# Peptides against a protein of PDB entry 5VJI, part 20

Target 1, 62 residues: chain A of PDB entry 5VJI
Amino acid sequence: NTLVVLHKSGLLEITLKTKELIRQNQATQAELDQLKEQTQMFIEATKSRAPQAWAKLQASLT

## One batch from the design tools (peptide; aimed at target 1 L21 I22 N25 T28)

Design b2_p22_3_s4 (made by RFdiffusion4, then SolubleMPNN; from b2_p22_3, 14 letters changed)
Fold by OpenDDE base, seed 1:
Structure b2_p22_3_s4 (fold): chain B 62 residues (1-62), chain A 22 residues (1-22)
Amino acid sequence: as target 1 above (62 residues)
Amino acid sequence: DEIQKILLELQEKLKENEKLAE
């Protein structure tokens, strides 16, 4: 069957490794997006001096 | 680059398979 052929050819291992790298890339991108959001909240907190903005930032860090 | 390494490995496997098909 197709699975056996993929395994014997070595393409299955390559495919699985590719999928794992894609997953890791997506996870890293998500962490980066979170950091960008936290940075924006920090900027807003420093500009507004509003306690609500600091509360939002604190909530994002917990 | 890890993706480039995978692509090179894929290329090598394709070449090997072509030789086996001959």
Scores: peptide ipSAE 0.063, ipTM 0.613, DockQ to the pose 0.102
OpenDDE base, seeds 2, 3, 4, 5: peptide ipSAE 0.059, 0.056, 0.058, 0.061; ipTM 0.602, 0.597, 0.600, 0.616

Design b2_p22_4_s1 (made by RFdiffusion4, then SolubleMPNN; failed a check: too like the target's own chain; its pose is not in this set)
Amino acid sequence: MEELIRQNQALQAEIDQLKQQI

Design b2_p22_4_s2 (made by RFdiffusion4, then SolubleMPNN; failed a check: too like the target's own chain; its pose is not in this set)
Amino acid sequence: MKELIEQNQATQAEIDQLKAQI

Design b2_p22_5_s1 (made by RFdiffusion4, then SolubleMPNN; its pose is not in this set)
Fold by OpenDDE base, seed 5:
Structure b2_p22_5_s1 (fold): chain B 62 residues (1-62), chain A 22 residues (1-22)
Amino acid sequence: as target 1 above (62 residues)
Amino acid sequence: LKELEEKIKELQAEIEKLQKEI
């Protein structure tokens, strides 16, 4: 049947690997988004010179 | 992705069943 052909062709392995790559991409994207947010808070803190903006940045780095 | 994983598991189980029947 088609399933046996897919298994023997290695397509199931490729599908599992693709899923893992998507998971890793999602994790990396989350880290990148966090870094972007921290960068924005840093820019805002430098512009405002307000202690509250620095406190917000500090809270994001923990 | 969870749905895809479950479908892959079902397909793998079906392959194993067929291999035992041959």
Scores: peptide ipSAE 0.046, ipTM 0.679, DockQ to the pose 0.035
OpenDDE base, seeds 1, 2, 3, 4: peptide ipSAE 0.030, 0.033, 0.045, 0.032; ipTM 0.575, 0.573, 0.674, 0.582

Design b2_p22_5_s2 (made by RFdiffusion4, then SolubleMPNN; its pose is not in this set)
Fold by OpenDDE base, seed 5:
Structure b2_p22_5_s2 (fold): chain B 62 residues (1-62), chain A 22 residues (1-22)
Amino acid sequence: as target 1 above (62 residues)
Amino acid sequence: LEELEQKIKELQAEIEKMQKQI
């Protein structure tokens, strides 16, 4: 049985762990990209002092 | 993920080939 061989060799564990790490990396990257966007909106709001820029930032934090 | 899954399928096929030779 290929599943038994993969389990006994440790390859199955490594493969499953690698898949999970890739998934977590993708999720963390998405959060980082969102934070970068929010940071940029904050910088623009502070520069312009326009109510519309603050409203846009506030909407992004919901 | 797709490349990793493809590599798993290749390794499984190689294991099956080896099992048939024993």
Scores: peptide ipSAE 0.043, ipTM 0.605, DockQ to the pose 0.040
OpenDDE base, seeds 1, 2, 3, 4: peptide ipSAE 0.040, 0.029, 0.046, 0.038; ipTM 0.595, 0.559, 0.618, 0.591; seed 3 fails the geometry check

Design b2_p22_5_s3 (made by RFdiffusion4, then SolubleMPNN; its pose is not in this set)
Fold by OpenDDE base, seed 3:
Structure b2_p22_5_s3 (fold): chain B 62 residues (1-62), chain A 22 residues (1-22)
Amino acid sequence: as target 1 above (62 residues)
Amino acid sequence: LKELEEKIKALQQEIEEMQKKI
């Protein structure tokens, strides 16, 4: 059985760990993308001095 | 990827159960 060989070789554990690391990387990347978007909204709010831009930023942080 | 994980987990459990019988 190929799976038994994969388990005994440790490759199954490596595969499962790699999958979990990919999942964690994707979650961290999503948080990073959100932070980048919030940073951009902050930059735009500081440039425009428009109350609406600050309101958008505030809404994103809640 | 989720389906593959569940299949791998099920098969891992079967292996562990087999190992307990030895």
Scores: peptide ipSAE 0.039, ipTM 0.651, DockQ to the pose 0.035
OpenDDE base, seeds 1, 2, 4, 5: peptide ipSAE 0.035, 0.029, 0.035, 0.043; ipTM 0.640, 0.532, 0.628, 0.673; seed 5 fails the geometry check

Design b2_p22_5_s4 (made by RFdiffusion4, then SolubleMPNN; its pose is not in this set)
Fold by OpenDDE base, seed 2:
Structure b2_p22_5_s4 (fold): chain B 62 residues (1-62), chain A 22 residues (1-22)
Amino acid sequence: as target 1 above (62 residues)
Amino acid sequence: VEELEQKIKELQAEIEELQKKI
């Protein structure tokens, strides 16, 4: 059957590992995007004398 | 990773069971 052929060829393992790598890549990308946003808020808070910019940064770090 | 590794093991066991019936 197709499952036996996929297992014996190693393609099943590769497929499952690829699915995991895609999932991990998506999670890492989300963390990176969050860090980029936090960095931007930090830059804005340092340039602005407005206490609201610091409040936004503080809220993002909780 | 652990969930996919477990799924691989389950599929391997199913394949072995099917091979015994063929």
Scores: peptide ipSAE 0.039, ipTM 0.651, DockQ to the pose 0.034
OpenDDE base, seeds 1, 3, 4, 5: peptide ipSAE 0.029, 0.038, 0.032, 0.034; ipTM 0.563, 0.574, 0.612, 0.628

Design b2_p22_6 (made by RFdiffusion4)
Pose (drawn by RFdiffusion4):
Structure b2_p22_6 (pose): chain A 56 residues (1-47, 54-62), chain P 22 residues (1-22)
Amino acid sequence: NTLVVLHKSGLLEITLKTKELIRQNQATQAELDQLKEQTQMFIEATKWAKLQASLT
Amino acid sequence: RIEELEEEITEREEEIAERQEL
């Protein structure tokens, strides 16, 4: 059984962990993309309505 | 906070690449 070989070889475990790590990394990429948008909006306002509206 | 998140993403990508070589 391919599943048995995959398990016994240790690659099943490694595959699952790699998948979860990929998911975590994608989630962090999304947080970063969002933080970059928020930061840019904040910096421009330091130079205003858009910031107030986005807060309220 | 952006630099920290970029570093954490790079570290995770490197670990993923190492694991895909197994």

Design b2_p22_6_s2 (made by RFdiffusion4, then SolubleMPNN; from b2_p22_6, 12 letters changed)
Fold by OpenDDE base, seed 2:
Structure b2_p22_6_s2 (fold): chain B 62 residues (1-62), chain A 22 residues (1-22)
Amino acid sequence: as target 1 above (62 residues)
Amino acid sequence: KLKELEEKIQKQQEEIEELLKL
């Protein structure tokens, strides 16, 4: 059984830990991208002074 | 917060690279 061999070699633990770190990295990257987008909407709202750009920023903070 | 997330991503990448070296 390949799973038993992977478990006994320690490779299963490394594989599961690597998979979890990749998942956490993806979640952290998504949070970073959201903050970058919110920052860009803030910059656009300050430049345009248009009520629509402020409304777009406000909607992103909900 | 942005800097802390960038530092967290960097540390996660380093740990992934270490695990891939076996």
Scores: peptide ipSAE 0.183, ipTM 0.755, DockQ to the pose 0.835
OpenDDE base, seeds 1, 3, 4, 5: peptide ipSAE 0.179, 0.181, 0.188, 0.182; ipTM 0.752, 0.753, 0.753, 0.754; seed 4 fails the geometry check

Design b2_p22_6_s3 (made by RFdiffusion4, then SolubleMPNN; from b2_p22_6, 12 letters changed)
Fold by OpenDDE base, seed 2:
Structure b2_p22_6_s3 (fold): chain B 62 residues (1-62), chain A 22 residues (1-22)
Amino acid sequence: as target 1 above (62 residues)
Amino acid sequence: KIKELEEKIQKLQKEIEELKKL
């Protein structure tokens, strides 16, 4: 059975751990991308005198 | 023979779920 061979070789553990690390990395990357977007909206709101830029930032924080 | 295959599947599923927690 191929799955038993993969388990006994440790390759199944490495594969499952790698899959979980990829999942965690993807979640952390999504949070980082959201923070980058919020930071950009904050920079634009500070440069803008328009209430609309602050309203857009506030909507992104909810 | 079908029961022996079912028992092997159940054992492998348990081992996989234990390895997912590491």
Scores: peptide ipSAE 0.077, ipTM 0.692, DockQ to the pose 0.021
OpenDDE base, seeds 1, 3, 4, 5: peptide ipSAE 0.068, 0.070, 0.076, 0.042; ipTM 0.589, 0.603, 0.660, 0.508

Design b2_p22_6_s4 (made by RFdiffusion4, then SolubleMPNN; from b2_p22_6, 11 letters changed)
Fold by OpenDDE base, seed 4:
Structure b2_p22_6_s4 (fold): chain B 62 residues (1-62), chain A 22 residues (1-22)
Amino acid sequence: as target 1 above (62 residues)
Amino acid sequence: KIKELEEKIKALQEEIEKLQKL
């Protein structure tokens, strides 16, 4: 069984840890991208005289 | 075959939980 061989070699542990680190990195990147987008919407709202830019910012903060 | 897959999933979940505590 390939799974048993991977477990005994320690490769399964490394693979699972790597997968978890990738997942955590992706989650942190998504939070960072959200903050960047919120910051951009804030900048646009401050430059824009259009109420729609403030509405977009407010929607992102909910 | 389903029971074997369930046991493999359980074993993988237990290993993931150990790795999350590291």
Scores: peptide ipSAE 0.048, ipTM 0.598, DockQ to the pose 0.030
OpenDDE base, seeds 1, 2, 3, 5: peptide ipSAE 0.046, 0.042, 0.043, 0.045; ipTM 0.590, 0.558, 0.574, 0.559

Design b2_p22_7_s1 (made by RFdiffusion4, then SolubleMPNN; its pose is not in this set)
Fold by OpenDDE base, seed 3:
Structure b2_p22_7_s1 (fold): chain B 62 residues (1-62), chain A 22 residues (1-22)
Amino acid sequence: as target 1 above (62 residues)
Amino acid sequence: VAAMQQQIQQLQAQIQQLQQQI
């Protein structure tokens, strides 16, 4: 059974840990991408002085 | 802007740390 071989070799633990690290990396990357987008909207709002750009920023923070 | 940029840098460092642990 492949699962028994993976468990006995320690590769199952490594695989599960790697899967969790990938999940955490993806969650952190998504938060970073959101903050980058919010930063861009803030920069655009400050440049344009347009009420619509501020409304878009406010909507992203809710 | 400065606080958001600092938070982005912290998250980038965390991503790099996670990538080194894989």
Scores: peptide ipSAE 0.039, ipTM 0.545, DockQ to the pose 0.841
OpenDDE base, seeds 1, 2, 4, 5: peptide ipSAE 0.038, 0.023, 0.034, 0.039; ipTM 0.536, 0.492, 0.591, 0.542

Design b2_p22_7_s2 (made by RFdiffusion4, then SolubleMPNN; its pose is not in this set)
Fold by OpenDDE base, seed 4:
Structure b2_p22_7_s2 (fold): chain B 62 residues (1-62), chain A 22 residues (1-22)
Amino acid sequence: as target 1 above (62 residues)
Amino acid sequence: VDEMLAQIQKLEQEIQELQKKI
């Protein structure tokens, strides 16, 4: 069957590796998005000097 | 993506099991 041919040709392994790399890329992108948000909260905390903005930043780091 | 990966991994295992029986 087609799946056995894909396995024997190594294309299944390449497909699995590609899917894993996509997953890792998505996880890294989520971490970067979180860091961007934390950076924005830090910028806002430094501008406002308000205890509430620092509390919000602290809550995001936990 | 994770579900598709899990399905492909399952199919790979099934192929390996079939190859051991031949």
Scores: peptide ipSAE 0.039, ipTM 0.601, DockQ to the pose 0.024
OpenDDE base, seeds 1, 2, 3, 5: peptide ipSAE 0.037, 0.035, 0.038, 0.033; ipTM 0.594, 0.566, 0.599, 0.563

Design b2_p22_7_s3 (made by RFdiffusion4, then SolubleMPNN; its pose is not in this set)
Fold by OpenDDE base, seed 2:
Structure b2_p22_7_s3 (fold): chain B 62 residues (1-62), chain A 22 residues (1-22)
Amino acid sequence: as target 1 above (62 residues)
Amino acid sequence: LEEMQAQIQALQQQIQELQQQI
């Protein structure tokens, strides 16, 4: 059975660990991208001083 | 069928152990 061979060789564990590391990297990247967007909205709000830019930032933090 | 079920359970356990290591 191929699954038994993969288990005994440790390749199954490596494959599952790699899959989970990819998943976590994707989650961390999504959080980072959100923070970058929020930072950009903050910069724009500080430059424009327009109430609409602050309202947009506030909506993004919800 | 029983062997396949045991293999599925072993895989589920490995996934759970890996989720705890992160």
Scores: peptide ipSAE 0.057, ipTM 0.591, DockQ to the pose 0.021
OpenDDE base, seeds 1, 3, 4, 5: peptide ipSAE 0.029, 0.056, 0.057, 0.038; ipTM 0.505, 0.637, 0.591, 0.566

Design b2_p22_7_s4 (made by RFdiffusion4, then SolubleMPNN; its pose is not in this set)
Fold by OpenDDE base, seed 2:
Structure b2_p22_7_s4 (fold): chain B 62 residues (1-62), chain A 22 residues (1-22)
Amino acid sequence: as target 1 above (62 residues)
Amino acid sequence: VEEMQAQIRALEAKIAELEKQI
């Protein structure tokens, strides 16, 4: 069957590996975006005397 | 179908092992 051919050729393994790498890349990108947002909230909190900016930062770290 | 699923699972396990080596 088609799956046996894909397995024997190694193409299925490559495809599955590629899918996993895409998934990992997406997860890493999401973490990076979160860190960027947290960094921005930290910058705003340091510039602001408003307790609301610190509250937002604290909420992001929870 | 069951054999096909078993082959997929075996490849997924092999991929996971390769990821540990990187």
Scores: peptide ipSAE 0.042, ipTM 0.585, DockQ to the pose 0.025
OpenDDE base, seeds 1, 3, 4, 5: peptide ipSAE 0.039, 0.033, 0.036, 0.037; ipTM 0.581, 0.575, 0.538, 0.578

Design b2_p22_8 (made by RFdiffusion4)
Pose (drawn by RFdiffusion4):
Structure b2_p22_8 (pose): chain A 56 residues (1-47, 54-62), chain P 22 residues (1-22)
Amino acid sequence: NTLVVLHKSGLLEITLKTKELIRQNQATQAELDQLKEQTQMFIEATKWAKLQASLT
Amino acid sequence: VEELQAELEELQAEIEEHIAEL
């Protein structure tokens, strides 16, 4: 059984952990993309209505 | 995050190759 070989070889475990790590990394990428947008909005306002509206 | 993603893609390709070999 391919599943048995995959398990016994240790690659099943490694595959699952890699998948979860890929998911975690993607989630962090999304947080960063969002943070980049928020930061740019903040910096432009330091130079305003868009910031107020986005807060309220 | 982008560098880690590239490394994870390589690791995943290696894991698939090793599974195919088995």

Design b2_p22_8_s1 (made by RFdiffusion4, then SolubleMPNN; from b2_p22_8, 14 letters changed)
Fold by OpenDDE base, seed 5:
Structure b2_p22_8_s1 (fold): chain B 62 residues (1-62), chain A 22 residues (1-22)
Amino acid sequence: as target 1 above (62 residues)
Amino acid sequence: VEKELEKLKELLKQLQEKAKEL
């Protein structure tokens, strides 16, 4: 069976692990991008006297 | 990655079939 050959050779494990690492990297990048956006909203809120900027930041944290 | 895995599976399948003919 081809799947048995791939499994026994270790190539299946390497391929699946690589796929998972790529997925995790993409998820971490998305979290980083969200944090950057939240940081920008925080900076804008600190520069503004408008309560709307703080409300926008608060909404982004939920 | 999934496409490359599928290509490898197909190659191994072809080699396996050739080996059965011997």
Scores: peptide ipSAE 0.046, ipTM 0.660, DockQ to the pose 0.072
OpenDDE base, seeds 1, 2, 3, 4: peptide ipSAE 0.029, 0.030, 0.046, 0.037; ipTM 0.487, 0.507, 0.627, 0.557

Design b2_p22_8_s2 (made by RFdiffusion4, then SolubleMPNN; from b2_p22_8, 13 letters changed)
Fold by OpenDDE base, seed 3:
Structure b2_p22_8_s2 (fold): chain B 62 residues (1-62), chain A 22 residues (1-22)
Amino acid sequence: as target 1 above (62 residues)
Amino acid sequence: VQEELEKLKELLRELEKKAEEL
C-alpha cells in the first residue's frame, strides 16, 4: 500500500517530523506574540505616568 | 496561509493515524 512505500522510502518520517516542526513553530510563535504584547505594555507603561499601566504589566509577567 | 497550514496539519494527522493502524 502507499503508506508502506512512504514508510520504506523515509518520506513518512519526514512527514511526521514536518508535523512536529510545524507544532514547535506555532508554540514559538505564540511565545513571540506574548513577548510582543508584553513589550507593548512596557512601552505604554513608560509613556504613561499612570500606576495602572505598570500594574497591568506586572500582572502580565506573573 | 494559516488556513493552508491547518489543512496541511490535518493531512499530517490523517497520515499519522493511518501509520498507527499498521
Scores: peptide ipSAE 0.040, ipTM 0.570, DockQ to the pose 0.124
OpenDDE base, seeds 1, 2, 4, 5: peptide ipSAE 0.034, 0.036, 0.036, 0.038; ipTM 0.584, 0.567, 0.571, 0.582; seed 1 fails the geometry check

Design b2_p22_8_s4 (made by RFdiffusion4, then SolubleMPNN; from b2_p22_8, 13 letters changed; failed a check: too like the target's own chain)
Amino acid sequence: VEEELEKLKELLRQLEEEKKKL

## One batch from the design tools (peptide; aimed at target 1 T39)

Design b2_p23_1_s1 (made by RFdiffusion4, then SolubleMPNN; its pose is not in this set)
Fold by OpenDDE base, seed 4:
Structure b2_p23_1_s1 (fold): chain B 62 residues (1-62), chain A 23 residues (1-23)
Amino acid sequence: as target 1 above (62 residues)
Amino acid sequence: MQQELQAQKAQLQKQLAEAKAAL
């Protein structure tokens, strides 16, 4: 079957490794985006001194 | 054909290793 051929050729290993690298990249990007958002909320909270801005930041950290 | 496929595999594995090392 196709799966056996892919395994024997080594393409399955490459495909799975590529998929894992994509997944890791997506996870790292999500962490980076979250950190950026939290940093922005911190900056806004510091500037505005509005309780709502601090509440948003705290909600993101919890 | 088999030798060419193994060469392609080795090249792709090298590229993936380089990409991983660049992160």
Scores: peptide ipSAE 0.034, ipTM 0.541, DockQ to the pose 0.025
OpenDDE base, seeds 1, 2, 3, 5: peptide ipSAE 0.024, 0.024, 0.031, 0.031; ipTM 0.484, 0.482, 0.523, 0.512

Design b2_p23_1_s2 (made by RFdiffusion4, then SolubleMPNN; its pose is not in this set)
Fold by OpenDDE base, seed 1:
Structure b2_p23_1_s2 (fold): chain B 62 residues (1-62), chain A 23 residues (1-23)
Amino acid sequence: as target 1 above (62 residues)
Amino acid sequence: MQQQLQEEKAQLQKQLQEAKAAL
């Protein structure tokens, strides 16, 4: 039974932990990309002085 | 034979869920 061998060797736990770390890395990357987008909207709002740009920024923060 | 394999599968699934919960 391959699953028994993987469990007894500890490789199953390592594999599951690695998979979770990859998932967490992907989630952190998504948060970072969102922050970059919000930062860009903030830069555009400060440059344009247009109320529409501030409204877009506010909508992204809620 | 088939019943024993189902019991083994159930035990392994339990251990897998316990391992996932510990991560």
Scores: peptide ipSAE 0.050, ipTM 0.657, DockQ to the pose 0.013
OpenDDE base, seeds 2, 3, 4, 5: peptide ipSAE 0.047, 0.045, 0.047, 0.048; ipTM 0.638, 0.625, 0.659, 0.644

Design b2_p23_1_s3 (made by RFdiffusion4, then SolubleMPNN; failed a check: too like the target's own chain; its pose is not in this set)
Amino acid sequence: MQQQLQAEKQQLQEQLQAAKEAL

Design b2_p23_1_s4 (made by RFdiffusion4, then SolubleMPNN; failed a check: too like the target's own chain; its pose is not in this set)
Amino acid sequence: MQQQLQAEKKQLQEQLAQAKAAL

Design b2_p23_2_s3 (made by RFdiffusion4, then SolubleMPNN; failed a check: too like the target's own chain; its pose is not in this set)
Amino acid sequence: SLQAELDQLKEQKQKAIEELKAK

Design b2_p23_3 (made by RFdiffusion4)
Pose (drawn by RFdiffusion4):
Structure b2_p23_3 (pose): chain A 56 residues (1-47, 54-62), chain P 23 residues (1-23)
Amino acid sequence: NTLVVLHKSGLLEITLKTKELIRQNQATQAELDQLKEQTQMFIEATKWAKLQASLT
Amino acid sequence: EELEEKQEELEEKIEENEEKIEE
């Protein structure tokens, strides 16, 4: 059984962990993209209505 | 400045995860 070989070889465990790590990394990429947008909006306002509206 | 530091932390974390995935 391919599942048995995959488990006994240790690659089943490694595959599952890699998948979760990939999911985590994608989630962090999304947080970063969002934080980049928020930061840019903040910096431009330091140079305003968009900031206020986005807060309220 | 705090927001940019947080971005740097997140970029480092992404890079470390990518290296781990590649290995």

Design b2_p23_3_s1 (made by RFdiffusion4, then SolubleMPNN; from b2_p23_3, 20 letters changed)
Fold by OpenDDE base, seed 4:
Structure b2_p23_3_s1 (fold): chain B 62 residues (1-62), chain A 23 residues (1-23)
Amino acid sequence: as target 1 above (62 residues)
Amino acid sequence: SSMQQQIQQLQQEIQQLQQQIAA
């Protein structure tokens, strides 16, 4: 069957490892995006004299 | 870490599949 062929070729292990790497990459990207957003909020808070900008930043850091 | 646990889980799944193929 297909599973046996995938195992014998080594593709099964590669596929499973690839799926895990994709997941890890997605998690890392999410953390990066969060940091980018926090950085942007910080920049906006420093430019703005509006208290709500600082409130948004504070909320993101919790 | 959560990542380490997930890697270990993946390794266990691979081993289980290998056992099924070998049977």
Scores: peptide ipSAE 0.053, ipTM 0.601, DockQ to the pose 0.035
OpenDDE base, seeds 1, 2, 3, 5: peptide ipSAE 0.042, 0.035, 0.052, 0.049; ipTM 0.578, 0.583, 0.603, 0.603

Design b2_p23_3_s2 (made by RFdiffusion4, then SolubleMPNN; from b2_p23_3, 17 letters changed)
Fold by OpenDDE base, seed 5:
Structure b2_p23_3_s2 (fold): chain B 62 residues (1-62), chain A 23 residues (1-23)
Amino acid sequence: as target 1 above (62 residues)
Amino acid sequence: SQMQQQIQELQAKIEQQQKEIAK
């Protein structure tokens, strides 16, 4: 069947590895985006000196 | 800062992952 052919050709292994790398890349990008957002909230908190900005930052770190 | 350093490390990791995907 098709699955057996893909396995024997090595294409299945390559496909699965590529899929996993894409998943990891997406997870890393999400972590990066979250950290950038937290950094921005920190910058805004330091600029505004408003308690609400610090509370927002603290909430993001949970 | 620690946060900025972590951002740079994550960016480098993404670049490496993209390179591996392209192989």
Scores: peptide ipSAE 0.136, ipTM 0.742, DockQ to the pose 0.863
OpenDDE base, seeds 1, 2, 3, 4: peptide ipSAE 0.063, 0.133, 0.134, 0.135; ipTM 0.694, 0.742, 0.740, 0.742

Design b2_p23_3_s3 (made by RFdiffusion4, then SolubleMPNN; from b2_p23_3, 19 letters changed)
Fold by OpenDDE base, seed 5:
Structure b2_p23_3_s3 (fold): chain B 62 residues (1-62), chain A 23 residues (1-23)
Amino acid sequence: as target 1 above (62 residues)
Amino acid sequence: SDMLAQIQELQAEIARKQQEIAA
């Protein structure tokens, strides 16, 4: 059957590996998006003119 | 620069994985 052919040809292994790489990429992208969101929150906090907000931002960036 | 370093590392990781997928 088709599954047996895919397995014997090596395409199944490649397909499964590709799927895993895509999954890992998506997970990494999600983490990056979270950090971007956190950065934006700090930027907004700085607009408050509260000195403590600036201190927090500085601490997070170091 | 913990947060910036983390962002840069994640960007690099994404790029590496995309390269692996494309290869």
Scores: peptide ipSAE 0.103, ipTM 0.458, DockQ to the pose 0.546
OpenDDE base, seeds 1, 2, 3, 4: peptide ipSAE 0.060, 0.060, 0.068, 0.058; ipTM 0.595, 0.596, 0.615, 0.592

Design b2_p23_4 (made by RFdiffusion4)
Pose (drawn by RFdiffusion4):
Structure b2_p23_4 (pose): chain A 56 residues (1-47, 54-62), chain P 23 residues (1-23)
Amino acid sequence: NTLVVLHKSGLLEITLKTKELIRQNQATQAELDQLKEQTQMFIEATKWAKLQASLT
Amino acid sequence: TLHEQLTELSEQLHELQLQLVES
């Protein structure tokens, strides 16, 4: 059984962990993209209504 | 973790935005 070989070879475990790591990495990429947008909005306002509206 | 650090940075940015608006 291919599942048995995959498990006994240690690659099943590694595959599952890599998948979860990929998921975690993608989640952090999304957080970063959002944080980049928020930071840019903040910096521009330091140079205003868009910031207030986005807060309220 | 990287996720926790990014959450902290996001909270700090939000606090800075509120402080700027209140100033």

Design b2_p23_4_s1 (made by RFdiffusion4, then SolubleMPNN; from b2_p23_4, 18 letters changed; failed a check: too like the target's own chain)
Amino acid sequence: SKSQALLEQKKELTQKMIELLKS

Design b2_p23_4_s2 (made by RFdiffusion4, then SolubleMPNN; from b2_p23_4, 20 letters changed; failed a check: too like the target's own chain)
Amino acid sequence: SKAQALLDQKKELTQQMQALLAA

Design b2_p23_4_s3 (made by RFdiffusion4, then SolubleMPNN; from b2_p23_4, 18 letters changed)
Fold by OpenDDE base, seed 1:
Structure b2_p23_4_s3 (fold): chain B 62 residues (1-62), chain A 23 residues (1-23)
Amino acid sequence: as target 1 above (62 residues)
Amino acid sequence: SRSQALQEQKKQLTQQMIELLNK
């Protein structure tokens, strides 16, 4: 059993911490991608001056 | 052989660890 081997070797704690760091990194990357998309919508809204572009941006911030 | 069996066990354990990290 993998968990038993990891526990007995002292590597389980390190493995679980590594898993959590990977998860946090993925979550942070997702937030960054969302921010990039919102920034692009903001740039497009400022260029177009169209009400629908601002409405689209507002919807993305909810 | 005994050596081949241990190498296969190591390979299987490594794969299981990778799966654990990616879930």
Scores: peptide ipSAE 0.179, ipTM 0.660, DockQ to the pose 0.013
OpenDDE base, seeds 2, 3, 4, 5: peptide ipSAE 0.175, 0.173, 0.178, 0.174; ipTM 0.653, 0.651, 0.657, 0.654

Design b2_p23_4_s4 (made by RFdiffusion4, then SolubleMPNN; from b2_p23_4, 19 letters changed; failed a check: too like the target's own chain)
Amino acid sequence: SESQALLDQQKELTQQMQALLAS

Design b2_p23_5 (made by RFdiffusion4)
Pose (drawn by RFdiffusion4):
Structure b2_p23_5 (pose): chain A 56 residues (1-47, 54-62), chain P 23 residues (1-23)
Amino acid sequence: NTLVVLHKSGLLEITLKTKELIRQNQATQAELDQLKEQTQMFIEATKWAKLQASLT
Amino acid sequence: ALEELQEQLLQRQKELEEEIAEN
């Protein structure tokens, strides 16, 4: 059984952990993309209505 | 206070980018 070989070889465990790590990394990429947008909005306002509206 | 907050936001970006590279 391919599942048995995958388990016994240790690659099943490694595959699952890699998948979860990929998911975590994608989630952090999304947080970063959002943070970049928010930061740019903040910096431009330091140079305003868009910032107020986005807060309220 | 606004400059401190900007620095904190840029530091958080840097930390996220380092976490992504580590993963």

